# Peptides against a protein of PDB entry 4GXB: the designs that were tried, part 206

Target 1, 277 residues: chain A of PDB entry 4GXB
Amino acid sequence: VPTEEVSLEVLLSNGQKVLVNVLTSDQTEDVLEAVAAKLDLPDDLIGYFSLFLVREKEDGAFSFVRKLQEFELPYVSVTSLRSQEYKIVLRKSYWDSAYDDDVMENRVGLNLLYAQTVSDIERGWILVTKEQHRQLKSLQEKVSKKEFLRLAQTLRHYGYLRFDACVADFPEKDCPVVVSAGNSELSLQLRLPGQQLREGSFRVTRMRCWRVTSSVPLPSGSTSSPGRGRGEVRLELAFEYLMSKDRLQWVTITSPQAIMMSICLQSMVDELMVKKS

## One batch from the design tools (peptide; made by RFdiffusion4, then SolubleMPNN)

Design b2_p28_8_s2 (from b2_p28_8, 16 letters changed)
Fold by OpenDDE base, seed 5:
Parts: sequence; C-alpha cells; structure tokens
Structure b2_p28_8_s2 (fold): chain B 277 residues (1-277), chain A 28 residues (1-28)
Amino acid sequence: as target 1 above (277 residues)
Amino acid sequence: EFEYTQEELEEMRERLNELVKEELEALL
C-alpha cells in the first residue's frame, strides 16, 4: 500500500470518536501515540493502553477480535476487512486495578477509565447488584469520576473482558458458555439444563499450557450457508489445566475469539511476571 | 502452580504473532 496521509477513526469504549491523521504505513505504536497526543494523554501513560480491533454489533456492543500487534498497520488492518463493522478501539491493557491509581492521577487517564468502566457496566461486563447500580448512577449524575471508579473497582468482573457466547467441552461436550478474561483467570459462565448459573474459574497460574488451533471444517454437503464463501475457519483455544493435585485436564473452548482469548492469557501472564521481578 | 520462563513467554508471543500474520495474509 502506498504511503499516504489518512484520517483514521479510533473509538473509545463509549463510542466517542477520536480522529487522528496518520500515515497508512504507521505501525500500531505510531497510531497509539497519535491517539494519545490527540487526547492529550501523557507519554508516560501510553503504555497502559492498547489498540484493539473490534467488530461492532448492531446494538453497538464491541466484539473484540484481537489486540493490534506491534507489527500491524492499523489503517491497513481495519480497512482490509472491507466492512464498516470493524473498528479500532482504545482500551486499557493492564489487568491489576492497582495500576488504575497511576492512570487516575491524570485527568485524561481518569476520563478514559471512567468512560470504559461506564461502558463495561452498561454492557453487562461488570456485574452489579441493584443497590450497586443505584450507587453508581448517583455517582455518575454527580460526575464523581474518581468515586465512581473506586466503587467500580470492588465490583465483580471489574477489569474483565467479556467474550461472545461460545462453546466449551467442559464440564460437558458442547456446553454453551460465556467466557470472560480478567484477574489472571478465564471465567466460564454456564447454565446446564435444570441448573443454576455456574461459574468456573480457570486461573492462568494453573494452566500448564494453552494453544490456539484453526481448522477448516470439511464442507458437510448440507449446510452450505450460501453467503460465507470463504471456508468457515473454526478457532479453538485449548488449555491444559491442573484440576487437582497431579490431575491435568484439557479444556477446549470453541470460539471465533480464540485468538483474543489467547492474547489475554499471554498478557495476564506477562503482567504476573512483571510483578514477580 | 506453574511458572513460565521468559523464553517460554517469548515463544508463545512469537506463535501468537505468527497466527495473526497468517490471518492477515489470508485476508489480503
């Protein structure tokens, strides 16, 4: 692609549009810096955020495809998909809420975290009780962003990324689940027939390994859905988990977001390693 | 609990990058 100056739209979690002038050849970090500059985010806070490729759903919700990698050209990555549903989103990229303290010291950082948190609550990624919701609304009405965040930090699945409904082979084959990543774990929410909602927690520290696999299903003759001409790539995330003492078990999640899940796992492990050093 | 070495983390990162590259190449 020839190097040209273009206007690139980057969204915040709340759907706010940030327009930046970049080169088509600018890499992810270059674009991130441009976004930071546009927002007046200090340089020392840039590392707390990343650019993500997402698919915007009809209801405005974001399905995260992947974190844009360092080698990627964001303009090319998003435009190559030839669909207006795909967007670039700025989001915080750390997991430990302790790092919020660093970000919140800056007005812009505070605003970004606030917008993200409000959005995550509205989307149901952060789980709230009725009472908590009332408290949050009150704080939102008062525009008490710091207090809002402090309360939000105590909420279930604060800082988690919620994925689209998918399928796992645990606890049973072809079990519908909702996966969320955060706090150094994958949370699998499931409802088995006749049972209450259950949550399985898979801590990354108990994962011996994980892998992403892609397979092209053999065209079974019948369900040629006409429109998806490109062979539907089935993605799976499999991890070997220490279920109990000396008992390892493979768990496989079938999801189009398997790559993003893997990115989250890697990121969580990376952060844990930084904390140990 | 498992501990990852820096080498293992780098290898995993590399594999991930390769997967992303393959996906991008398939789109282009």
Scores: peptide ipSAE 0.321, ipTM 0.853, DockQ to the pose 0.748
Fold by OpenDDE base, seed 1:
Structure b2_p28_8_s2 (fold): chain B 277 residues (1-277), chain A 28 residues (1-28)
Amino acid sequence: as target 1 above (277 residues)
Amino acid sequence: EFEYTQEELEEMRERLNELVKEELEALL
């Protein structure tokens, strides 16, 4: 692609648009720096955020496709999809809420975390009780962003990324699940007919390994569902989990977001390694 | 519980990068 100056739109979690002028040849970090500069985010806080490729749903929710990798050219990555539903989003990229303290010290960082947290609550990624919701609303009305975040940090699935409904082979084959990644785990939530909500927690420290596989289903003769213009690529995330002492079991999640899930796993492990060193 | 080596993490990262590259190449 020829190097040209282009205008690139980057979204915040609340849908705020940040327009930056970049080169088509600018890599992910270059674009991230441009966004940070536009927001007046200090250089020392840039590392707490990443750019994500997302698909905007009809309801305005974001389906995370992947974190943009270092080698990627964000402009090319998003435009190559030739669909307006794909966006680039700025989001925090750490898991331990302790890092919020560093980010919250800066006005811009605070605003970013606040906007993200509000959005995550509104989208149901962070789980709240009725009473907690009332408290959060009160804090929003007071525009007490720090207090809001402090309360939010105590909530279930704070800092988690929630994925679209998908299918897993756990606890049963072809089980519909909602996967969330955070706090060094994958949370698999399922509700079987007539049953209560069940949750399986899979800590990354008990995963021996994981893999993403891509397969093209053999054209079964009948109904070409028209919408998947790309050959029906089936993505799966499989991880080998230590269920009990000396008992390993494979768990497989079938999801178009398998790549993003693997990115989350990698990121969580990376963060844990940094903390141990 | 398992502990990952830096080498293992790098290998996983490389595999991920290759997967992303393949996806990008398929679009182009």
Scores: peptide ipSAE 0.362, ipTM 0.872, DockQ to the pose 0.767; fails the geometry check
Fold by OpenDDE base, seed 3:
Structure b2_p28_8_s2 (fold): chain B 277 residues (1-277), chain A 28 residues (1-28)
Amino acid sequence: as target 1 above (277 residues)
Amino acid sequence: EFEYTQEELEEMRERLNELVKEELEALL
């Protein structure tokens, strides 16, 4: 691709648009730095955020495709998809809420975390009771961003990334699940007919390994998977989990977001390693 | 609990990068 100066749109979690002038040849870090500069985010806080490729749904919700990798050219990555549904989003890229303290010390960082958290609550990624929602709303009305975040940090699935409904082979084959990544785990939520909501927690520290696989469905006339068009690549995330002492079991998640799930796992492990160092 | 070595993490990262590259190349 010829090197040209272009205007690139990057979205915040709340849908706010940030326009940056970049080169088509600029890599992910270059674009991230440009976004940070546009927002007046200090250089020392850039590392707490990443650029993500997402698909915007009809309802405005974001389906995360992947974190843009270091070698990627964000302009090329998003435009090559030839669909306006695909967007680049800025989001925090750490898992431990303790790092919020560093980010919140800066006004811009605080605003970014606040906007993200509000959005995550509105989208139902963070689980709230009615009373908690009332409290959060009150704080939001008062524009008390720090207090809002402190309360939010105590909520279930704070800092988690929620994926689209998909299928897993746990606890049963072809089980509909909602996967969320956070707190060094994959949370699999399921509601079987006539049963209460169940949650399976899979801690990354108990995963021996994981892999992403892709397969092309054979043109077998059984469009059995809801939402798969003929010829769509099937992605799966499989991980080997220590269920009990000396008992390993493979768990497989079938999802178009399998790559993103894998990225989350890697990121969580990386963060844990940093903490041990 | 499993402890990952830096080498293992690097290998995983490389595999991920390769996967993303393949996906990107398929789109171009």
Scores: peptide ipSAE 0.347, ipTM 0.865, DockQ to the pose 0.722
Fold by OpenDDE base, seed 4:
Structure b2_p28_8_s2 (fold): chain B 277 residues (1-277), chain A 28 residues (1-28)
Amino acid sequence: as target 1 above (277 residues)
Amino acid sequence: EFEYTQEELEEMRERLNELVKEELEALL
């Protein structure tokens, strides 16, 4: 793509549009800096956010495709898909809620976290009871953003990314699950027929390794996702998990978002290493 | 529990980057 100046739309979690003028050759960090400048986010807070490629679903929800990597050209990455459903989204990119304190000290940072959190609650990514929802709405009506966030930080799956419903081979083969990433874990939620909601927690610290595989399914495989123009492709995330002392077991998740899941795992491990250093 | 070295993490990151590159190339 020839280098030229273009207008790029970046969305916040709540769907607010941020228009930035960038070069088609600008890499992810360059675009991120442009977005930060447009929002008046201070330089020292830029590192708490990342740009994500998402697919906007019919209901307006975002399906995360991947975090844009450092080598990517965001304009090219989003436009090459030739579909209006793909968007670039700005979102916080850390997992430990303790870092919220740093971000919340700035008005712009506070607003970003607030908007994201409201959206995550509305989308059901953060799990709330009826009473908690009432309390949150009350705080929202009062525009008490800090108090809202403090309450939200106590809620189940705060800071998690929720993925689209997919399939895992745990606890049994071809089990429908909802995967969420956060708090240094993958949470697998499932409801088997006649059973209560169950949640499996897979801590990244107990994963020996993980891998993503891409394959073309055989005609007998109905679990294939529509291929990106080259037929049906099946993506899988597999991780080897320490189930108990000296017992490793592979768990495989079949999902179009397997790449994004692996990015989350890498990111969570990275953050843990930073905290230990 | 497992403890990763920085070297191992960098190797994993590189593998991830290559995976993303491969996926991008398939779309272009």
Scores: peptide ipSAE 0.349, ipTM 0.866, DockQ to the pose 0.766

Design b2_p28_8_s3 (from b2_p28_8, 14 letters changed)
Fold by OpenDDE base, seed 3:
Structure b2_p28_8_s3 (fold): chain B 277 residues (1-277), chain A 28 residues (1-28)
Amino acid sequence: as target 1 above (277 residues)
Amino acid sequence: EFEYTQEQLEEMRRELDRLIEEEFERLL
């Protein structure tokens, strides 16, 4: 692609549009810096955020496809998909809520976290009780962003990334599940017929390894997951988990977001390594 | 670890159930 100046749209979690002028040859960090500059986010806070490729669903929700890598050209990455459904989103890129303290010290950082958190609550990524919802709404009406975030930090799945419903082979084969990543775990939420909601917590520290595989379903294979068109690439995330003492078991998640899940796993592991150093 | 009352857990569970159902309906 020839190098030229272009206008790139980057969305915040709340759907707010940030337009930046960048070069088509600008890498992810260059674009991120441009977005930060546009928002007046300090340079020392840029590292707390990342650019993500997402697919905007009909309801306006974002299905996270992947984090944009350092070597990528965001303009090319998004435009090459030839669909207006694909967007670039700015989101925080850490898991430990302790890092919120650093970001919240800055007005722009605070606003970004607030907007993200509001969106995550509205989308049901963060679970709230009726009373908590009332409290959050009250704080939102008062525009008390810090207090809002402090309350939000206590909520279930705060800081998690929730994926679209998918299929896993746990606890049973072809089990519909909702996966969320956060707090150094994958949370698999499911409800089997006649059963109550169950949650399987898979801590990354108990994962021996994981892998993403891609396959093209054979035309004759009846094993097409419901809802995937014939010929679509099937992505799977498989991880080997220490279920009990000396008992490893593979768990496989079939999801178009398998890549994003693996990115989350790696990111959580990386963060844990940084904390131990 | 989150400390919640049983009532809070039930409310969160109900909300989660709803969200799961909505997502599954989109997959089907």
Scores: peptide ipSAE 0.025, ipTM 0.612, DockQ to the pose 0.023
Fold by OpenDDE base, seed 1:
Structure b2_p28_8_s3 (fold): chain B 277 residues (1-277), chain A 28 residues (1-28)
Amino acid sequence: as target 1 above (277 residues)
Amino acid sequence: EFEYTQEQLEEMRRELDRLIEEEFERLL
C-alpha cells in the first residue's frame, strides 16, 4: 500500500468517534499515539490502552475480534476486511483494577475508564443488582466519575470482556455458553435444560496450556442451511485445565472469537508475571 | 447424550443470551 495520509476513525467503548490523521504506513503504536494526542491523554498513560479490531453489530455492540499487534498497520488491517462493520476500538488493556488508580489520576484517563465502564454496564458485561444500579445512576447523574468507578470496581465482572454466545464441550458436549475473560479467568456462563444459570470459573493459573485451532467443515451433504456459506472457518480455543490434583481435562470452546479469547488469556498471564516480578 | 442439531444449538445460544440479559434486566 502506498504511504498516504488518511483519516482513520477510532471508536471508544461507548461508540464515540475519534478521528485521527495518520499515514497508511503507521503502525499500531503510531496510531495509538495519534489517538492519545487527539484525546490529550498523557504519554505515560498510553500503555494502559490498546487498539482492538471489532465487528460492530446491528445494535451497536462490539464483538471483539482481536487486539491489533504492534507490527500491524491499523488502516490496512481494518480496510482490508472490506466491511464497514469492522472498527478499531480503544479500550483499556490491563486486567487488575489496581491500575485504574494510575489512569484515574488524569482527567482524560478518568473519562476513558468512565465511558468504558458505563458502556460495559449498559451492555451487561458488568453485572449489577438493583441497588447497585440505583447507586450507579445516582453517581452518574451527579457526574461523580471517580465514585462511580470505585463502586463499579466492586461489581461482578468489572473489567471483564464478554464474548458472544458460543459453544463449549463443558460441562457437556455442545453446551451453549457465554464466555467472559477477566480477573485471570475465563468465566463460562451456561444454562442446561431445566437448570439454573451457572458459572464455571477457569483460572488461568490452572491452565497448563491452551491453543487455537481453525478448521474448515467438510460440506456435509444435506443440511446446508443456506446461510452458512461453504467454507466458513471454525475456530476453537482448547485449554488443558487442572480440575483437581493431578487431573487434567481439556475444555474446548468453539467461537469466532477464539483468537481474542487466546489473546486475553495470554494478556492475563503476562500481567500476572509482571506482578510477580 | 443429547444430540442437538446446529439449529437447536443456535437457538439455545440465543436463548442463553436472552436469559442472561433478562437476568441482568431483573437485577436493574
Scores: peptide ipSAE 0.057, ipTM 0.597, DockQ to the pose 0.019
Fold by OpenDDE base, seed 4:
Structure b2_p28_8_s3 (fold): chain B 277 residues (1-277), chain A 28 residues (1-28)
Amino acid sequence: as target 1 above (277 residues)
Amino acid sequence: EFEYTQEQLEEMRRELDRLIEEEFERLL
């Protein structure tokens, strides 16, 4: 692609638009730096954020597709999809809430975390009780961003990335699940017929390995389920999990976001390795 | 082994989302 100056739209978690002038040849880090500069985010805080490719849903929610890679060209990556539903989103890229302390020390960092957290609550990524919601609303009305975040940090699935409802083979075959990644785990929320909603926790430290596979469903001759076009690529994330002592079991999640799930797993593992070093 | 149709799976997914939301509302 010839090098040209372009206006690139980057969204915050709340849908706020950040327009940056970049080159089509600018790599992910260059674009990230441009976004940081536009927001007046200090250079030392840039590393706490990443650019993500997302699909904007009809309700305005984001379905995360993948993290933009270091050598990737964000402008090309988003425009090559030839759909306006695809966006680039700035989001925090660490899992441990302890890193929030570093980010919150800066006003811009604080605002970014606040906006993200508000959005995550509004989208139901962070689970809140009525009482907690009341408290959060009160803090929001007072514009007490630090206190808001401190309360939010105690909430269920704070800092998690929630995926679109998908299918797993756990606890039973073809089980509808909502997967969330965070706190060094994959959380699988599900409700079996006649049962209450439950959560399965899969800690990354107990995953021996994982893989993403892509397959094209063979046209089953008989019942053309009308909706899945004959050529849709099926993505699966499979991980081998230590269920108990010396008992490994494969769990497979079928999701268009399988790649993003694997990125989250790797990112969580990487962060754990950094903390141990 | 309950084989769910794709339609049933989609319905269950929508229901799961609703239930998760309701659980959040109930927790709220």
Scores: peptide ipSAE 0.058, ipTM 0.595, DockQ to the pose 0.019; fails the geometry check
Fold by OpenDDE base, seed 2:
Structure b2_p28_8_s3 (fold): chain B 277 residues (1-277), chain A 28 residues (1-28)
Amino acid sequence: as target 1 above (277 residues)
Amino acid sequence: EFEYTQEQLEEMRRELDRLIEEEFERLL
């Protein structure tokens, strides 16, 4: 693509649009810096955020596809998909809520975390009780952003990324599941017929390894996977998990977001390694 | 680590169940 000046739209988690003038040849970091400058986010806080490629659903929800790599050209990455449903989103890129303290010291950082958290609650990524919801709503009405975040930090799945419903081979074959990544785990939520909701926690520290594979399904007559057309690439995340002492078991998740799941796993591991150093 | 009462956990579980059902309906 020739080097040209373009207007690039970057969305916040709440769908707020940030328009930045960049070059088509600008890399991810250049675009991120441009977004930060547009928002008046200090340079020392840029590292707490990343740009993500997402697919915008009809309801305005975002399905995270992947994190944009440093060497990528965001303009090219999004436009090459030739679909208006793909967007670039700015989101926090750390997992430990302790880092919120650094970000929320700045007005812009606070606003970004607040907007993201409100959106995550509204989308059901963060789970709330009725009483908690009432408290959050009261704080939101008062625009008490710091207090709102402090309460939100105590909520189930705060800081998690929730994926679209998908299929796993655990606990049973072809089991529908909702996967969420956060707090150094993959949470698999499911309900088997006639059973109550169950949550399986898979801590990254107990994962021996993981891999993403892509396959083209053979035209088998039973399209067992609802929503994937015949011939669509099937992505799978498989991880080997220490279920008990000296017992490793493979778990496979079939999802279009398998790449994003693997990125989350690596990111969580990396953050844990930094904390141990 | 999050400390919740059993009642709170049950309430959150019900809400999560609803959300999961909605997601499954979208998947199907």
Scores: peptide ipSAE 0.058, ipTM 0.682, DockQ to the pose 0.023

Design b2_p28_8_s4 (from b2_p28_8, 17 letters changed)
Fold by OpenDDE base, seed 2:
Parts: C-alpha cells; sequence; structure tokens
Structure b2_p28_8_s4 (fold): chain B 277 residues (1-277), chain A 28 residues (1-28)
C-alpha cells in the first residue's frame, strides 16, 4: 500500500468521533498515539487503552471483531473490509478496576472512563437494578463523574465486554447463550426451555487451554452460526475447563466473535501474570 | 488453578497473530 496521509476516524464508546491525520502505513501504536494526542491524553495513560475493530449494528451498538494487533495498519484493516459498518473504537483495555484509579487522576482519562461506562450501562453490558439505575441517572444529571464511576464499579459485570448472542455446546448441544468476558472469567448466560435464566462462570484460571478454529462449512446443512451466512467462515472458541477435581471438559462456543473472545482470554491471563510478578 | 508460563503465552499470541493475519489475507 502506498504511503499517503489520510484522515482516519476513531470512535469513542459513545460514538463520539475523533479524526486524526495519519499515514496509511502507520501501525496500531502510531494511530493510538495520534488519537491520544488529539484527546490530550497524557503519554503515561496511553497503555491503558487500545484500538478495536468493531461492526456497528443498526441500533448503533458495537459488535467487537478484534483488538487491532500491533502489526496491523488500522487504516488498511478497516478500509479493506469495504463496508461502512466497520469502525475503529478506542476503549480501555485492562480488566482490574483498580487501574481506574490511575486513569481517573487525569481529566481526559476520567472523561473516557465515564463515557465508556455510561455507554456500557445503556447497552446493557453492565447489569443494574431499577434503584441502581435511578442513582446512576441522578449522578449523571449532576455530572458527578467520579461518583458515578465509583458506584458503577460495584455493579454486576462492570468492566465486562458483552458479546452478541451465540451458540455453545454447554450445558446442552446447540444451546443459545450470551457470553460476557471480564473479571478473569467468561460468563455464559442461558435460558433453557421452561427454565430460569442461568449463568455459568468459567474462570480463566481453571482453563487448561483454549483454541480458536476457523472453518468453511460444507453445504451439508450444518447449522449457521449467528451473524454468519451460509457458507461463510465459521469461528469457534473451545476451551478445556476444570469442572471439578480431576475432571476436565471441553466447552465450545460458536461465534463470529470467537477471535475477540480469545483476545479477551489472553488479555485477562496477561494481566493476572503481571499481578503475580 | 492453572498457571501459564511465558512461553505458553507467547505461543498463544503467535497462534492468535496467525489467525488475524489469515483473516486479513482473505480480505486483501
Amino acid sequence: as target 1 above (277 residues)
Amino acid sequence: DFEYTQEELEEMRKRLDALVREELARRL
């Protein structure tokens, strides 16, 4: 690709647009630095954020495709998809809410976390009761960003990424599930026929291993993955989980977001390793 | 609980990198 200066649009979680002038040959970190500079985010806070490739749904919600890798050229990665529904989004890229304290010390960091958290609540990624929602709205009206975040940090699935509805083979084959990643776990929410909503928690520390597979389904009438057309690439995330003492079981999730799920797992494990060192 | 070695993590990163590269290659 020839090196040219281009205007690249990067979105915040709330859909706010940040335009940056970059080279088509700029790598992910270069673009991230440009975005940070545009936002006046200090250099020492850049590492708390990452760029993500997302698909914008009709309702404006983001379906995360993957974190942009270090070797990627964000301009090329997004434009090569040849669809306006694909966007680049800036989001925090750590899991432990303790790191919020570092980010919140800066005005820009605080604003970014606040905007992201508001969006996550609005999208239902963070689970709130009616009373909690009322309290949050009150704080939002007062523009008490720090207090808002402190309350939000106590909420269920704070800091989680929620994925689009997909299918798992657990607890039953072809079971519709909603997967969320956060707090060093994959949370699988499911409702079996005639049953109450159930949540399965799969802690990454109990995963012996995981893998992502990519395949092209044969026309033999195989079930299409949600969000994928017939004959399109099918992605699966499989992990081997320690269900009980000395009992390992494979769990397979079929989802177009399998790569993103894998990135989340890797990122959570990496963060845990940092804490252990 | 399981603990991953740095080597294992690096291998996982390499596999993920390869998957992303393959995906990009299919589109370019």
Scores: peptide ipSAE 0.471, ipTM 0.913, DockQ to the pose 0.622
Fold by OpenDDE base, seed 5:
Structure b2_p28_8_s4 (fold): chain B 277 residues (1-277), chain A 28 residues (1-28)
Amino acid sequence: as target 1 above (277 residues)
Amino acid sequence: DFEYTQEELEEMRKRLDALVREELARRL
């Protein structure tokens, strides 16, 4: 792609548009810096955020495809998909809520966290009771962003990324599940026939290893889920989990977001390693 | 609990990068 100056649209979690002038050849970090500059985010806070490739659904919800990697050219990565549903989104990229304290010290950082948190609650990524929702709305009406965030930090699945409904082979084959990543775990929500909603927690510290595999289903295979085009890649995330003492079991998640899930796992492990250092 | 070495993490990162590169290459 020839190097040209272009206007690139980057979205915040709430759908707010940030337009930046970049080169088509600018790498992820360059674009991130441009976005930060446009928002007047200090340089020392840039590292708390990342750019993500997402697919925007009809209802405005975001399906996270992947974090843009360092080697990627964001303009090329998004435009090569040749679909307007794909967007670049700015989001915080750390897991420990303690880092919110650093970000909240700055007005722009505070606003970004606030907007993201509001969006995550509205989308049901953060789970709230009726009473908690009332309290949050009250704080939102008062525009008390710090207090809003402090309350939000105590909520279930604060800081989690929720994925689209997918399929796992746990606890049984072809089990529909909703996966969320956060707090050094993958949370799998499932409902078995005749049972209540269940949640399985898979802590990354109990994963011996994980892998992502890609395959192209054969056209003749009747197992092609309706809606998959010919030649569409099937992605799976598999991890070997320590279920109990000396008992390892493989768990496999089949999802178009398997890469993103893997990125989350790696990121969570990386953060844990930093804390231990 | 399991702990990963920096080397192991780097290898995982390389594999992930390869997957992303492959995905990107299919569309270019």
Scores: peptide ipSAE 0.470, ipTM 0.913, DockQ to the pose 0.692
Fold by OpenDDE base, seed 3:
Structure b2_p28_8_s4 (fold): chain B 277 residues (1-277), chain A 28 residues (1-28)
Amino acid sequence: as target 1 above (277 residues)
Amino acid sequence: DFEYTQEELEEMRKRLDALVREELARRL
């Protein structure tokens, strides 16, 4: 791709558009720095955020495809998809809420966390009771961003990334699940017919290993899984989990977001390693 | 609990990078 100056649109979690002038040859970090500069985010806070490739759904929800890798060219990565539904989103890229304290010290950082948190609540990624929702709305109306975040930090699945509904082979084959990543775990929520909502928690520290596999379905006359066109790549995330003492079991999640899930796992492990050092 | 070595993490990262590169190459 010839090196040219282009205008690139980057979205915040709330859909706010940030336009940056970059080169088509600029790598992910270069674009991130440009976005930070545009927002007046200080350099020492840039590392708390990342750029993500997402697919915008009809309802405006974001389906995370992947975190843009260091070697990627964000302009090329998004435009090569040749669909306007794909966007680049700026989001915080750490898991431990303790790091919020560092980010919240800056006005721009505070605003970014606030916007993200509001969006996550609105999208149902953060789970709230009716009373908690009322309290949050009151704080939002008062524009008490710090207090809002402090309350939000106590909520279930704060800081989690919620994925689209997918399928797992746990607890049984072809089980519909909603996966969320956060707090050094994958949370699998499922509702079996006639049963209450169940949650399986898979801590990354109990994962011996994980892998992502990509396969092209053979044109077998069998109806492609609902929502996949003929010829779409099937992605799976499999991890070997320590269920009990000396009992390892493979769990496989079939999802177009398997890559993103693996990125989350890697990121959570990396963060844990940093904390131990 | 399992503890991953830096070497293991690097290997996993390389595999992930390869997957992303492959995906990008299919589009380009």
Scores: peptide ipSAE 0.470, ipTM 0.913, DockQ to the pose 0.640
Fold by OpenDDE base, seed 1:
Structure b2_p28_8_s4 (fold): chain B 277 residues (1-277), chain A 28 residues (1-28)
Amino acid sequence: as target 1 above (277 residues)
Amino acid sequence: DFEYTQEELEEMRKRLDALVREELARRL
């Protein structure tokens, strides 16, 4: 792609648009820095955020495709999809809520965390009781962002990324599940017909390994399943989990977001390693 | 619990990068 100056739109979690002038040849970090500058986010806080490629759903929610990798050219990565539904989103990229303290010390950082948290609650990524919801709304009405975040930090799945409904072979084959990543785990939630909500928690520290596979299904005449057209890529995340002492079991998740799930796993492990060093 | 080495993580990252590159290549 020829190097040209372009206007690139980057969204915040709340849908706020940030327009930046960048080169088509600018890498992910260059674009991130441009966004930070546009927002007046200080340089020392840039590392707490990342750019994500997302698909905007009909309801305006974001389906995370992947974190943009260091080698990527954000302009090229998003435009090559040739669909307006794909966007670039700025989001925090750490897991431990303790790092919120660093970010919240800055007005811009505080606003970013607040907007993200509000959005995550609205989207049902963060789980709230009726009473908690009332309290959050009260704080939101008062525009008490710090207090709002402090309360939010105590909520179930705070800091988690929720994925689109997909399929896993756990607890049984072809189970519809909702996967969430956060707090050094993958949470697999499912509700079978007539049953209560079930959750499997898979701590990354008990994963021996994981892998993402990309495959093209063979044309089978009978696969009427939406999304398995001829030539469509199937993504799977598989991890080997220590279920009990000396008992390893593979769990496989079939999802278009398998790459993003893998990125989350790696990111969580990386963060844990940093904290232990 | 398992502990990953930096080397193991880097290898996993390389595989991930390869997947992303492959995906991009299919569109360009």
Scores: peptide ipSAE 0.468, ipTM 0.913, DockQ to the pose 0.690

